# Peptides against a protein of PDB entry 7AL2: the designs that were tried, part 31

Target 1, 85 residues: chain A of PDB entry 7AL2
Amino acid sequence: YEIMLIRPKTIDDINYVVDQVLEESNPVILDLSFLEKESPANFKLAGEKIKQMRSNYGAEALLLSRCNDKNLIIIAPKGVSLVRK

## One batch from the design tools (peptide; aimed at target 1 E36)

Design b2_p26_8 (made by RFdiffusion4)
Pose (drawn by RFdiffusion4):
Structure b2_p26_8 (pose): chain A 85 residues (1-85), chain P 26 residues (1-26)
Amino acid sequence: as target 1 above (85 residues)
Amino acid sequence: STPLIDGDDLVNALAEGVTAYNELTS
């Protein structure tokens, strides 16, 4: 499989992440810092999509890093386990 | 270091937007 890296800026980038996790079953490492400071509406929308994926489709989501200009999240689809060691 | 956060707390905070998320990660 592939792990996709993205910093979403638009709704199309949000739909891109939904499709990678749900259609391609690829994990996505995404930086939500652009949406957070540029579009609070799309940041809330991105979070809603992550909640739906976990609730209905068995995706795992993990915060990897949070600092000025970075909010790094990993989303693993059902079938890729995030194993804490 | 940034603690690793997951589960209901993370996804619920994200779904509520910037304020709730910042409170969780502060």

Design b2_p26_8_s1 (made by RFdiffusion4, then SolubleMPNN; from b2_p26_8, 7 letters changed)
Fold by OpenDDE base, seed 3:
Structure b2_p26_8_s1 (fold): chain B 85 residues (1-85), chain A 26 residues (1-26)
Amino acid sequence: as target 1 above (85 residues)
Amino acid sequence: STPLISGDELVDALAKGPEAFNELTS
């Protein structure tokens, strides 16, 4: 598998994340900082899709970095284990 | 400073929106 890195800005970018996790089975490192600041509605949409992937498809999510200008989260498909120690 | 947040706690906040997420991670 590949690990994708993306800072989504549009709905197309959000759907790209969903495709990578569910169709390609690739982990995605997301920077949600743009949506957080520029589009609360699309931030919420991204969040809803992430929640759905966890609830319905066994995806996992973990916060990697949080500061004023960063919001990094990894989303992993069911076949890729995320382990925190 | 990054708190250890994952699973249901994380995705619930994300789905609620940026204000809820900011409150969780503050």
Scores: peptide ipSAE 0.788, ipTM 0.947, DockQ to the pose 0.893
OpenDDE base, seeds 1, 2, 4, 5: peptide ipSAE 0.788, 0.787, 0.787, 0.788; ipTM 0.947, 0.947, 0.947, 0.947

Design b2_p26_8_s2 (made by RFdiffusion4, then SolubleMPNN; from b2_p26_8, 9 letters changed)
Fold by OpenDDE base, seed 5:
Structure b2_p26_8_s2 (fold): chain B 85 residues (1-85), chain A 26 residues (1-26)
Amino acid sequence: as target 1 above (85 residues)
Amino acid sequence: STPLLSGDELVDALAAGPEAFNKLTS
């Protein structure tokens, strides 16, 4: 598989993430910092999509880095294990 | 530094929006 890296800015980007996880079975490292600052509505939409992927498709999510300028999260499809220690 | 978050706690905060997420991770 491939690991995709994206800092989504639009709904199209959010849907791209969903496609990568669910259709391509690729983990995605997300930087949500743009949406967090510039589009609260689309941030929430992205969050809803991530929650849905976990609930309905067995995806996993893990916060990688959080600071003033970063909001990095990995989303992994079912079959790629994410383990928090 | 911010503690690691995963699972329900993380995705619920994300789905709740940036204010809730910021509160949890600040």
Scores: peptide ipSAE 0.765, ipTM 0.936, DockQ to the pose 0.873
OpenDDE base, seeds 1, 2, 3, 4: peptide ipSAE 0.765, 0.765, 0.765, 0.765; ipTM 0.936, 0.936, 0.936, 0.936

Design b2_p26_8_s3 (made by RFdiffusion4, then SolubleMPNN; from b2_p26_8, 9 letters changed)
Fold by OpenDDE base, seed 4:
Structure b2_p26_8_s3 (fold): chain B 85 residues (1-85), chain A 26 residues (1-26)
Amino acid sequence: as target 1 above (85 residues)
Amino acid sequence: STPLLSGDELVDALAKGPEAFNALTS
């Protein structure tokens, strides 16, 4: 698999993330800082889709980095283990 | 430093929106 890196800015970018996780089975490292600041509605939409992928398709999510200007999260498809220690 | 967040706690906050996520991670 490939690891995708993206800082989504549009709904198309959010759907790209969904396609990478569910259709391509690629982990995605997300920077949600743009949506967090510029589009609360699309941030929420992205969050809803991440929750759906976890609930319905066995995806996993882990927070990598958080500060004023960073919001990094990795989403992994089923079969790629994310381990928190 | 970054708290280690995953699972339901993380995705529930994301789905609620930026304010809820900020409250969880601050």
Scores: peptide ipSAE 0.770, ipTM 0.937, DockQ to the pose 0.895
OpenDDE base, seeds 1, 2, 3, 5: peptide ipSAE 0.769, 0.768, 0.769, 0.769; ipTM 0.936, 0.936, 0.936, 0.936

Design b2_p26_8_s4 (made by RFdiffusion4, then SolubleMPNN; from b2_p26_8, 10 letters changed)
Fold by OpenDDE base, seed 5:
Structure b2_p26_8_s4 (fold): chain B 85 residues (1-85), chain A 26 residues (1-26)
Amino acid sequence: as target 1 above (85 residues)
Amino acid sequence: MTPLLSGDALVDALAAGPEAFNALTS
Protein backbone atom coordinates (compact mmCIF):
# COMPACT_ATOMS: atom_id res chain seq x y z
CA TYR B 1 0.00 0.00 0.00
CA GLU B 2 0.89 3.65 -0.22
CA ILE B 3 0.68 6.25 2.49
CA MET B 4 -1.10 9.33 1.25
CA LEU B 5 -0.49 12.76 2.69
CA ILE B 6 -3.01 15.54 2.21
CA ARG B 7 -4.08 18.82 3.70
CA PRO B 8 -7.73 18.96 2.68
CA LYS B 9 -9.19 22.26 1.63
CA THR B 10 -12.36 21.23 -0.18
CA ILE B 11 -15.10 18.66 -0.07
CA ASP B 12 -13.46 16.99 -3.04
CA ASP B 13 -10.32 16.59 -0.97
CA ILE B 14 -12.33 15.04 1.83
CA ASN B 15 -13.92 12.59 -0.56
CA TYR B 16 -10.48 11.80 -1.94
CA VAL B 17 -9.46 10.74 1.56
CA VAL B 18 -12.47 8.48 1.83
CA ASP B 19 -11.67 6.94 -1.52
CA GLN B 20 -8.06 6.30 -0.58
CA VAL B 21 -8.98 4.59 2.64
CA LEU B 22 -11.97 2.57 1.52
CA GLU B 23 -11.31 1.87 -2.14
CA GLU B 24 -7.54 1.88 -2.36
CA SER B 25 -6.84 0.60 1.15
CA ASN B 26 -4.20 3.26 1.63
CA PRO B 27 -3.53 4.91 4.96
CA VAL B 28 -3.90 8.66 4.84
CA ILE B 29 -2.09 11.21 6.94
CA LEU B 30 -4.34 14.24 7.13
CA ASP B 31 -3.48 17.75 8.09
CA LEU B 32 -6.82 19.17 9.14
CA SER B 33 -5.41 22.56 10.10
CA PHE B 34 -6.79 24.33 7.06
CA LEU B 35 -10.34 23.14 7.56
CA GLU B 36 -10.12 23.71 11.29
CA LYS B 37 -9.42 27.38 10.75
CA GLU B 38 -11.11 28.15 7.46
CA SER B 39 -14.21 25.98 7.34
CA PRO B 40 -15.79 24.68 10.52
CA ALA B 41 -18.52 23.10 8.44
CA ASN B 42 -16.13 21.12 6.27
CA PHE B 43 -14.02 20.22 9.28
CA LYS B 44 -17.11 18.73 10.83
CA LEU B 45 -17.95 16.98 7.58
CA ALA B 46 -14.49 15.47 7.45
CA GLY B 47 -14.90 14.35 11.03
CA GLU B 48 -18.22 12.73 10.27
CA LYS B 49 -16.73 10.82 7.38
CA ILE B 50 -13.80 9.67 9.48
CA LYS B 51 -16.21 8.51 12.15
CA GLN B 52 -18.24 6.67 9.53
CA MET B 53 -15.16 4.92 8.18
CA ARG B 54 -14.32 3.76 11.67
CA SER B 55 -17.83 2.68 12.56
CA ASN B 56 -18.83 1.06 9.31
CA TYR B 57 -15.60 -0.17 7.77
CA GLY B 58 -13.25 -0.79 10.67
CA ALA B 59 -10.86 2.01 9.87
CA GLU B 60 -8.62 3.26 12.65
CA ALA B 61 -7.85 6.86 13.48
CA LEU B 62 -5.05 8.28 15.56
CA LEU B 63 -4.01 11.81 16.40
CA LEU B 64 -0.37 12.16 15.41
CA SER B 65 0.37 15.76 16.20
CA ARG B 66 -1.48 18.67 17.70
CA CYS B 67 -0.18 22.15 18.19
CA ASN B 68 -1.22 25.66 17.33
CA ASP B 69 -0.78 25.18 13.60
CA LYS B 70 -0.95 21.42 13.23
CA ASN B 71 -3.73 18.90 13.29
CA LEU B 72 -2.30 15.66 11.97
CA ILE B 73 -4.45 12.56 11.92
CA ILE B 74 -3.72 9.18 10.42
CA ILE B 75 -6.59 7.14 9.06
CA ALA B 76 -5.78 3.52 8.37
CA PRO B 77 -7.99 1.07 6.54
CA LYS B 78 -9.01 -2.19 8.11
CA GLY B 79 -6.09 -4.56 7.86
CA VAL B 80 -3.45 -1.93 8.45
CA SER B 81 -2.84 -1.79 12.16
CA LEU B 82 -1.92 1.34 14.01
CA VAL B 83 0.23 0.36 16.94
CA ARG B 84 1.35 2.59 19.77
CA LYS B 85 4.48 1.50 21.61
CA MET A 1 2.64 17.68 23.86
CA THR A 2 0.19 15.83 21.67
CA PRO A 3 -2.43 13.94 23.63
CA LEU A 4 -2.87 10.32 22.72
CA LEU A 5 -6.31 10.40 21.16
CA SER A 6 -7.71 7.58 19.11
CA GLY A 7 -10.82 5.54 18.60
CA ASP A 8 -14.22 6.85 19.54
CA ALA A 9 -12.88 9.73 21.58
CA LEU A 10 -11.02 11.10 18.60
CA VAL A 11 -13.64 10.61 15.93
CA ASP A 12 -16.44 11.94 18.11
CA ALA A 13 -14.45 15.08 18.75
CA LEU A 14 -13.69 15.50 15.06
CA ALA A 15 -17.31 14.99 14.11
CA ALA A 16 -18.41 17.51 16.71
CA GLY A 17 -16.42 20.21 14.96
CA PRO A 18 -13.33 22.30 15.45
CA GLU A 19 -14.48 23.94 18.67
CA ALA A 20 -15.04 20.65 20.40
CA PHE A 21 -11.86 19.19 18.97
CA ASN A 22 -9.86 22.18 20.10
CA ALA A 23 -11.30 22.01 23.59
CA LEU A 24 -10.36 18.36 23.90
CA THR A 25 -6.84 18.71 22.53
CA SER A 26 -5.81 22.07 24.00
Scores: peptide ipSAE 0.755, ipTM 0.932, DockQ to the pose 0.880
OpenDDE base, seeds 1, 2, 3, 4: peptide ipSAE 0.754, 0.755, 0.754, 0.754; ipTM 0.932, 0.932, 0.932, 0.932

## One batch from the design tools (peptide; aimed at target 1 L32)

Design b2_p27_1 (made by RFdiffusion4)
Pose (drawn by RFdiffusion4):
Structure b2_p27_1 (pose): chain A 85 residues (1-85), chain P 27 residues (1-27)
Amino acid sequence: as target 1 above (85 residues)
Amino acid sequence: DEFPDLEDFEVAESIIEKGEELLEEEE
């Protein structure tokens, strides 16, 4: 499989992440810092999509890093386990 | 850099709550 890296800026990028996790079953490492400071509406929308994917489709989501200009999240689809060691 | 121990619904809810807070500030 592939791990996709993205910093979403638009709704199309949000739909891109939904499709990678749900259709391609690829994990996505995404930086939500652009949406957080540029579009609070799309930042809330991106979070809602992550909640739906975990609730209904068995995706795992993990915060990897949070600092000025970075909010790094990994989303693993059902079938890729995030194993803490 | 910071590394808060958050996963799953905690990550999603933290994003949703922060987004709501920022929208309220804009209003």

Design b2_p27_1_s1 (made by RFdiffusion4, then SolubleMPNN; from b2_p27_1, 9 letters changed)
Fold by OpenDDE base, seed 4:
Structure b2_p27_1_s1 (fold): chain B 85 residues (1-85), chain A 27 residues (1-27)
Amino acid sequence: as target 1 above (85 residues)
Amino acid sequence: EEFPDLEGDEVADYLIEKGEELLKKLE
């Protein structure tokens, strides 16, 4: 698999993330800082999509870093294990 | 502003709640 990195700016970007995780089985590292600042609605939507992927498809989500200028999250498909040490 | 690590459902819930908070500020 590939690890995708994206800082979503649009709904299309959010859907791209969903496709990568569910269709391509690729983990995605997200920076949601743009949406948080520029589109709270799409920021919330991203959260809802993550919840759906976890609930319905067994995806795993992990917050990598959250501060004032970045909001990094990794979303992994069910077949990819995220391990915290 | 610094936040702790979140995992599982905590991640999405945080995002959704934060998003709702931000949306309320715009209303």
Scores: peptide ipSAE 0.696, ipTM 0.917, DockQ to the pose 0.785
OpenDDE base, seeds 1, 2, 3, 5: peptide ipSAE 0.694, 0.694, 0.692, 0.694; ipTM 0.916, 0.916, 0.915, 0.916

Design b2_p27_1_s2 (made by RFdiffusion4, then SolubleMPNN; from b2_p27_1, 10 letters changed)
Fold by OpenDDE base, seed 4:
Structure b2_p27_1_s2 (fold): chain B 85 residues (1-85), chain A 27 residues (1-27)
Amino acid sequence: as target 1 above (85 residues)
Amino acid sequence: EEFPDLEGDEVADSLIEEGEKKLKELE
C-alpha cells in the first residue's frame, strides 16, 4: 500500500481521502488546518467521515500534531495497525 | 517529542466538536 499525504481544501478532497482509505486501502495523513480555518462546515464533515469510516469499516484514526497551522491526523484502513511505542 | 494521546472516536469527536464551535462563532 501507499501512504497518502493531503491537506484537504474541498469536499472533493475529503471524498478523495475516503476513497483512499476504503477503496484503495491506503493510510492517509491529513492536515485539516485549511478546512478548520476556511470551512468549518467541511471540517466538521471531515470529522464525521472519519467517524463513519471507523464505525462502519474499522478504520483507525490517530492525532499526530495539533497547533495553529496544522492539524495532522492519520487514518488507517482496517488491516493496517497504528502502533504507539 | 510526544504524540497527542487521542485516538479512535476521540479524534473524530474532537474534530466534530471543534467544527461546531467554529460554526457557532460565524453566526
Scores: peptide ipSAE 0.643, ipTM 0.895, DockQ to the pose 0.713
OpenDDE base, seeds 1, 2, 3, 5: peptide ipSAE 0.632, 0.638, 0.637, 0.638; ipTM 0.891, 0.893, 0.892, 0.893

Design b2_p27_1_s3 (made by RFdiffusion4, then SolubleMPNN; from b2_p27_1, 12 letters changed)
Fold by OpenDDE base, seed 1:
Structure b2_p27_1_s3 (fold): chain B 85 residues (1-85), chain A 27 residues (1-27)
Amino acid sequence: as target 1 above (85 residues)
Amino acid sequence: EEFPDLEGDEVADYLIKEGEKKLKELE
């Protein structure tokens, strides 16, 4: 699989993430800082999509970093284990 | 700045909560 890196800016980007995780089975590292600042609605939507992917498809998620201009989250399909040590 | 480690459902819940807060600020 591939690990996708994206800083979503649009709903299309959010849907791209969903497709990558569910259809392509690729983990995605997200920087949600743009949406948080520029589109709180889509920022919230991203969260809802992540919740749906977890609930319905067994995706996993970790917050990697939260700081200035960064909001990094990794979303992985069920087959990829995310471990925090 | 310290931020808690979030995993599993905590991640989505955080995003939804913070997004909602931001939306409320715009009202």
Scores: peptide ipSAE 0.721, ipTM 0.924, DockQ to the pose 0.785
OpenDDE base, seeds 2, 3, 4, 5: peptide ipSAE 0.720, 0.718, 0.721, 0.720; ipTM 0.924, 0.923, 0.924, 0.924

Design b2_p27_1_s4 (made by RFdiffusion4, then SolubleMPNN; from b2_p27_1, 10 letters changed)
Fold by OpenDDE base, seed 2:
Structure b2_p27_1_s4 (fold): chain B 85 residues (1-85), chain A 27 residues (1-27)
Amino acid sequence: as target 1 above (85 residues)
Amino acid sequence: EEFPDLEGDEVADDLIERGEKLLKELE
């Protein structure tokens, strides 16, 4: 598999993440800082999509880093294990 | 910088909660 890196700015970007995780089975490292600052609605939507992927498809999520300028999260398909040690 | 150790459902729930708060502040 591939590990995708993206800083979503639009709904299309959010849907791209969903496709990568569910259809391509690729983990995605997200920076959600743009959406949080520029579109709270799409920021919330991204969260809802992540929750749906976890609930319906067994995807996993992990916060990598968060500060004023960054909000890095990794989303992995069910077949990829994420472990924080 | 220190940040919470969010994993599993905590990640999405945090995003949704924070997003909702931001939306309310814009009203």
Scores: peptide ipSAE 0.734, ipTM 0.934, DockQ to the pose 0.815
OpenDDE base, seeds 1, 3, 4, 5: peptide ipSAE 0.734, 0.733, 0.733, 0.733; ipTM 0.934, 0.934, 0.934, 0.934

Design b2_p27_2 (made by RFdiffusion4)
Pose (drawn by RFdiffusion4):
Structure b2_p27_2 (pose): chain A 85 residues (1-85), chain P 27 residues (1-27)
Amino acid sequence: as target 1 above (85 residues)
Amino acid sequence: YTSEELYKDAGIETAEDGEVIELEKES
């Protein structure tokens, strides 16, 4: 499989992440810092999509890093386990 | 809308500093 890296800026990028996790079953490492400071509406929308994917489709989501200009999240689809060691 | 609210609402877990996270494909 592939791990996709993205910093979403538009709704189309949010739909891109939904499709990678749900259709391609690829994990996505995404930086939500652009949406957080540029579009609070789309930041809330991106979070709602992550909640729906975990609730209904068994996706795992993990915060990897949070600092000025970075909010790094990994989303793993059902079938890729995030194993803490 | 804040990042803390998003994490809480979405149920996103937080990795500890220096923690190893491995990506393991299920059989």

Design b2_p27_2_s1 (made by RFdiffusion4, then SolubleMPNN; from b2_p27_2, 12 letters changed)
Fold by OpenDDE base, seed 4:
Structure b2_p27_2_s1 (fold): chain B 85 residues (1-85), chain A 27 residues (1-27)
Amino acid sequence: as target 1 above (85 residues)
Amino acid sequence: YTFDEFVEEAGIEEAEEGEIIELVREK
């Protein structure tokens, strides 16, 4: 598999993340800092998509880092486990 | 809409500072 890194700015970007996780089974390192600051609506949408992926498709999501400049979340698809050490 | 609400509603756990996150493919 591949590991995707993306800082979404649009709904298309959010959907790209969903496709990577659900269709391609690729983990995604996601920076939501742009959406959080520039588009509260799309930030909320991203959260809804993350919940859906977790609740309905067995994905895992973990906040890696949160500060003024970044909002990093790793999303692992079903079949790739996140192990915390 | 706050960050805390986002985390709570999305159901996102938080890693510890300095924690190592390993990706393990299921067999």
Scores: peptide ipSAE 0.684, ipTM 0.924, DockQ to the pose 0.907
OpenDDE base, seeds 1, 2, 3, 5: peptide ipSAE 0.682, 0.683, 0.682, 0.683; ipTM 0.924, 0.924, 0.924, 0.924

Design b2_p27_2_s2 (made by RFdiffusion4, then SolubleMPNN; from b2_p27_2, 12 letters changed)
Fold by OpenDDE base, seed 5:
Structure b2_p27_2_s2 (fold): chain B 85 residues (1-85), chain A 27 residues (1-27)
Amino acid sequence: as target 1 above (85 residues)
Amino acid sequence: MTFDEFLEYSGIEEAEEGEVIELVKEK
C-alpha cells in the first residue's frame, strides 16, 4: 500500500480521501485544519465520511496532533491496523 | 461544530503525545 498525505480543501479532496481508504486500501494522513477554519460545512462532511468509513467499512481513525495550524488525522483502511505503542 | 464535537461525532480517538503508531498490514 501507499500512504497518502493531504490537506483537503474541497469536497473533491474529501472524496479523494474516501476513495483512497475504501477503494485503494491506502492509509491517509490528512490535515483538516483548512476545512475546520474555512468551511464548517465541509469539515462536518469530513467527519461524517470518517464516521461512515469507521462504522461501515472497518476503517480506523486516530488524531495524531492538534495545534493552531494543524489538525492531523490518520485513517487506516480495513486490512491495515493502527497499533498504538 | 467545534473540534471536540467533531471528534466525538466521527469517533476519532486521540493519540498521546510521543506515542508511536504502527501500521500493521493484515493477512
Scores: peptide ipSAE 0.726, ipTM 0.932, DockQ to the pose 0.919
OpenDDE base, seeds 1, 2, 3, 4: peptide ipSAE 0.725, 0.726, 0.726, 0.726; ipTM 0.931, 0.931, 0.932, 0.931

Design b2_p27_2_s3 (made by RFdiffusion4, then SolubleMPNN; from b2_p27_2, 13 letters changed)
Fold by OpenDDE base, seed 4:
Structure b2_p27_2_s3 (fold): chain B 85 residues (1-85), chain A 27 residues (1-27)
Amino acid sequence: as target 1 above (85 residues)
Amino acid sequence: YTFDEFVEESGIEEAEEGEKIELVREK
């Protein structure tokens, strides 16, 4: 299966992530560093979308790295187990 | 809007350096 890497800059990008997770069932590696620095409103929106995917659609989300101007998160859709070892 | 607020709202967990992460597609 496919894994998408994206650093969203717009609401359209955020919605594309949601589509990948919920409709395409693709895991996503997400860098939210742009939104965190440039758009607090859309950064908050991204957080809300992650919560919605987790709470309502069985997605899992894990912070991979928060350093050096990166905010990396992996999101696994329902049907893809995220196993930590 | 801070990173800590984002973590609290989103509910994401944190991985640790050196940790192995496996994605397992359900059959």
Scores: peptide ipSAE 0.717, ipTM 0.931, DockQ to the pose 0.932
OpenDDE base, seeds 1, 2, 3, 5: peptide ipSAE 0.717, 0.716, 0.715, 0.717; ipTM 0.931, 0.931, 0.930, 0.931

Design b2_p27_2_s4 (made by RFdiffusion4, then SolubleMPNN; from b2_p27_2, 14 letters changed)
Fold by OpenDDE base, seed 1:
Structure b2_p27_2_s4 (fold): chain B 85 residues (1-85), chain A 27 residues (1-27)
Amino acid sequence: as target 1 above (85 residues)
Amino acid sequence: MTFDEFIEESGIEEAEEGEEIELVREK
């Protein structure tokens, strides 16, 4: 199946990620580098959404990369197991 | 808040370079 890489820039983008994970049950690779640099408020919001998805909806997350240009996290919805081998 | 602070606070683990990761959709 397909996995989308998204670099959110707006609240609508953040909500799209939430919809993909919670409503569509699709894994998402998320790049938070734009929000970290350009919108501290929306970065905090995105982080809160990730916390909520993990704590309340059974989502899993794994950090893939941390650097100035790409801050990548893979989010797996409930029903998609993230297996580290 | 920085990305590093978020990762530390959230407890999200980091994949290792060369690690194989599988996404398994439950039936």
Scores: peptide ipSAE 0.753, ipTM 0.942, DockQ to the pose 0.791
OpenDDE base, seeds 2, 3, 4, 5: peptide ipSAE 0.752, 0.749, 0.753, 0.753; ipTM 0.941, 0.941, 0.942, 0.941

Design b2_p27_3 (made by RFdiffusion4)
Pose (drawn by RFdiffusion4):
Structure b2_p27_3 (pose): chain A 85 residues (1-85), chain P 27 residues (1-27)
Amino acid sequence: as target 1 above (85 residues)
Amino acid sequence: FTELDNEKIDELIEESLEKVEEEKEEE
């Protein structure tokens, strides 16, 4: 499989992440810092999509890093386990 | 690292947006 890296800027990028996790079953490492400071509406929308994916489709989400200009989240689809060691 | 559930995602969003608002007020 592939791990996709993205910093979403538009709704199309949000739909891109939904499709990678749900259709391609690929994990996505995404930086939500652009949406957070540029579009609070799309940041809330991106978060709602992550909540739906974990609630209905068994996706795991993990916060990897949070600092000025970075909010790094990993989304693993059902079938890729995030194992804490 | 922090595992995210629905509650933690909502808290993270709220705190993140409050921080951005504060930074804009300081500017």

Design b2_p27_3_s1 (made by RFdiffusion4, then SolubleMPNN; from b2_p27_3, 8 letters changed)
Fold by OpenDDE base, seed 4:
Structure b2_p27_3_s1 (fold): chain B 85 residues (1-85), chain A 27 residues (1-27)
Amino acid sequence: as target 1 above (85 residues)
Amino acid sequence: MIELDDEKLDELIKKSLEEVEKEKEEE
């Protein structure tokens, strides 16, 4: 698998993330800082998509970093485990 | 780094939006 890096700006980008996780089985490192600042609606949508991927498809998600300029989340498909040491 | 269950994710969204709204009001 590949690890995807993306800073979503549009709904199409959000759907791309979903496709990468569910169809391609690729982990995705997300920077939600753009949506957070520019589109509260799409920011919430991204969150709902993460919940759906966890609930329905066994995806996992971790918050990597949250500060004034970064909002980083990793989403892993069912076949990839996220382990914290 | 924290595990994002539904409750934590909702909290993240809420806090983030509150911070952004506060910053916009101060501009």
Scores: peptide ipSAE 0.404, ipTM 0.800, DockQ to the pose 0.916
OpenDDE base, seeds 1, 2, 3, 5: peptide ipSAE 0.321, 0.389, 0.364, 0.308; ipTM 0.778, 0.797, 0.789, 0.776

Design b2_p27_3_s2 (made by RFdiffusion4, then SolubleMPNN; from b2_p27_3, 8 letters changed)
Fold by OpenDDE base, seed 5:
Structure b2_p27_3_s2 (fold): chain B 85 residues (1-85), chain A 27 residues (1-27)
Amino acid sequence: as target 1 above (85 residues)
Amino acid sequence: MIELDDEKLDKLIKESLEEVEKEKEEE
């Protein structure tokens, strides 16, 4: 698999994340800082998509970093475990 | 670094937007 890196800016980007996780089984490290600042609606949508992936497809999500200019989350598809040492 | 369940994710979203709103109000 590949690890995808993205800072979503549009709904298409959000759906791209979903596709990568669910269809391609690729972990995604995403920065939600753009949506957070520029589109509250799409920011909420991204959150809902993450919840859906967790609830319905067994994905895992970790908050990697949260600061004023970064909101980094990793989403791992089912089958890829996120393990903290 | 924290694992995000639905509750934590909702909290993250809420707090993030509140912070953004606060920053915009201060501008």
Scores: peptide ipSAE 0.618, ipTM 0.894, DockQ to the pose 0.950
OpenDDE base, seeds 1, 2, 3, 4: peptide ipSAE 0.590, 0.543, 0.571, 0.604; ipTM 0.886, 0.872, 0.880, 0.890

Design b2_p27_3_s3 (made by RFdiffusion4, then SolubleMPNN; from b2_p27_3, 10 letters changed)
Fold by OpenDDE base, seed 4:
Structure b2_p27_3_s3 (fold): chain B 85 residues (1-85), chain A 27 residues (1-27)
Amino acid sequence: as target 1 above (85 residues)
Amino acid sequence: MEELDDEKIDELIEETLEEVKKKEELE
């Protein structure tokens, strides 16, 4: 698999993340800071999509870093484990 | 690092919506 990196800005970007996780089985490291600041509606949509991927497809999500200008999240498809050491 | 369960995701959404609302009220 590949690890995808993205800072989504549009609904198309959000759908791209969903496609990468569910269809391609690729983990995605994403920065939600743009949506958080520029489009609360799309930020909410992204969050809802993450919940759906967790609930319906067994995806795992982890908050990597959150500060004033960063909201880094990794989403792993089912079968890719996120492990802390 | 923190697990993003549904509760944490909802928290992030609420915080974002509240912050934007406050910003708009000040403008």
Scores: peptide ipSAE 0.561, ipTM 0.871, DockQ to the pose 0.756
OpenDDE base, seeds 1, 2, 3, 5: peptide ipSAE 0.556, 0.559, 0.555, 0.557; ipTM 0.869, 0.870, 0.869, 0.870

Design b2_p27_3_s4 (made by RFdiffusion4, then SolubleMPNN; from b2_p27_3, 8 letters changed)
Fold by OpenDDE base, seed 3:
Structure b2_p27_3_s4 (fold): chain B 85 residues (1-85), chain A 27 residues (1-27)
Amino acid sequence: as target 1 above (85 residues)
Amino acid sequence: MEELDDEKLDELIEESLKEVEEEKLKE
């Protein structure tokens, strides 16, 4: 698999993340900082999509970093385990 | 790093939007 990195700016970008996780089975490291600042509605939508992927498809999600200009989350599809050492 | 369950994700969204609002008020 590939690890995708993206800072979503549009609904199309959000749907791209969903497609990568569910259809391609690729983990995604995403930065929500743009949506956080520019589109509260799409920021919330991204959150709902993460919840859906966890609840219905067995995805996992971790908060990697939260600071001034970063809001980094990793989403792993079912079959890719996130392990902390 | 933290596991993001539904409650933590909702908390993140709420806190993030609050912080953004505060930053805009300082400008």
Scores: peptide ipSAE 0.375, ipTM 0.800, DockQ to the pose 0.912
OpenDDE base, seeds 1, 2, 4, 5: peptide ipSAE 0.368, 0.370, 0.360, 0.367; ipTM 0.800, 0.804, 0.800, 0.803

Design b2_p27_4 (made by RFdiffusion4)
Pose (drawn by RFdiffusion4):
Parts: structure tokens; sequence; C-alpha cells
Structure b2_p27_4 (pose): chain A 85 residues (1-85), chain P 27 residues (1-27)
């Protein structure tokens, strides 16, 4: 499989992440810092899509890093386990 | 895409808390 890296800026990038996790079953490492400071509406939308994927499709999501200009989240689809060690 | 645009417009009129949303979406 592949792990996709993205910093979403538009709704199309959000739909890109949904499709990678749900259609391609690829984990996505995404930086939500652009949406957070540029479009609070799309940041809330991106979060709602992560909640739906976890609730309905068994995706795991993990905060990896949070600092000025970075909000790094990993989304693993059902079938890729995030194992804390 | 249309549904997401409409939902984004709804969310534009709602309070925003980045830390709260981050806690809700990721472990």
Amino acid sequence: as target 1 above (85 residues)
Amino acid sequence: LTEDEELSEKFANEPFDAEKITEEIAD
C-alpha cells in the first residue's frame, strides 16, 4: 500500500483524503494547519469527515504533532493498525 | 462536493475551537 502526505487547502483536498482512506485503503498523514487558520469552516468539515470515517468505517486517527503552523494527524483505514509501542 | 459546500457554509456560522475539534477527531 501507500501512505499519502498532504496539507489540505480546499474542499477537493478533503474529498481526496476521504477517497484515499475509504476507496484506496491508504493511510493519510495530513497537516490541518492551513485549514485551521485560513478556513475554520473547512477545518470543522475536515474534522466531521474524520469522525464519520472512524464511526462508520473503522478508521483510526492519531495526533502526531501540534505546534505553531503544524497540526499533524494520521488516518489509518480499517485494515492498517496503528500500534503504540 | 455540493453537499460538502453546503455543510461548510453552515459551519461558517458556528463557533470555532481548533483544540476542541482536534481532541474530537484524533486520539

Design b2_p27_4_s2 (made by RFdiffusion4, then SolubleMPNN; from b2_p27_4, 13 letters changed)
Fold by OpenDDE base, seed 1:
Structure b2_p27_4_s2 (fold): chain B 85 residues (1-85), chain A 27 residues (1-27)
Amino acid sequence: as target 1 above (85 residues)
Amino acid sequence: MEEDEKKREEYSKLPFDAEKELEEIAE
């Protein structure tokens, strides 16, 4: 698999993340800071999609960093384990 | 209380106590 890095800015970007996780089985490291600041509606949508992937498709999510200028999360598809050592 | 236990299990692998922030982001 490949690990994708993206800072989503649009709904298309959000759907791209969903596609990578659910269809391509690729983990995604995403920075939600743009959506959080520029589009509350799309930020909420991104959160809902992440919740759905966790609840319905066995995806895992891990908050990597939350600070003033970044909101970094990794989402792993079913079959890729996120482990903290 | 039952929901709190499930959340603790769900977020146990996080690098820090970030349940609130993760809930804010990922709902």
Scores: peptide ipSAE 0.030, ipTM 0.527, DockQ to the pose 0.071
OpenDDE base, seeds 2, 3, 4, 5: peptide ipSAE 0.026, 0.028, 0.030, 0.027; ipTM 0.531, 0.540, 0.530, 0.524

Design b2_p27_4_s3 (made by RFdiffusion4, then SolubleMPNN; from b2_p27_4, 13 letters changed)
Fold by OpenDDE base, seed 1:
Structure b2_p27_4_s3 (fold): chain B 85 residues (1-85), chain A 27 residues (1-27)
Amino acid sequence: as target 1 above (85 residues)
Amino acid sequence: MEEDEKQREKYSKEPFNAEEELNEIAD
């Protein structure tokens, strides 16, 4: 598999993340800082999609870093294990 | 034409608090 890196800015980007996780079975490291700052509505949508992937499709997610200038999350598809030490 | 059930779930837009979801992920 491939690990995708993206800082989503649009709904299309959010859907791209969903496609990567659910259809392509690729983990995604995403930075939500743009959406959080520029579009509360799309930030909310991103959260909804993450919840859906975790609840309905066996995806896992971990918050990697949250600070003033970044909001990094890794989302792994079913079959790829995320391990915290 | 009806959308596939999986596609409907994937692209559905239900009200939810993103901040609450991120807090859960942080645990």
Scores: peptide ipSAE 0.127, ipTM 0.613, DockQ to the pose 0.205
OpenDDE base, seeds 2, 3, 4, 5: peptide ipSAE 0.104, 0.123, 0.108, 0.109; ipTM 0.641, 0.662, 0.664, 0.641; seed 5 fails the geometry check

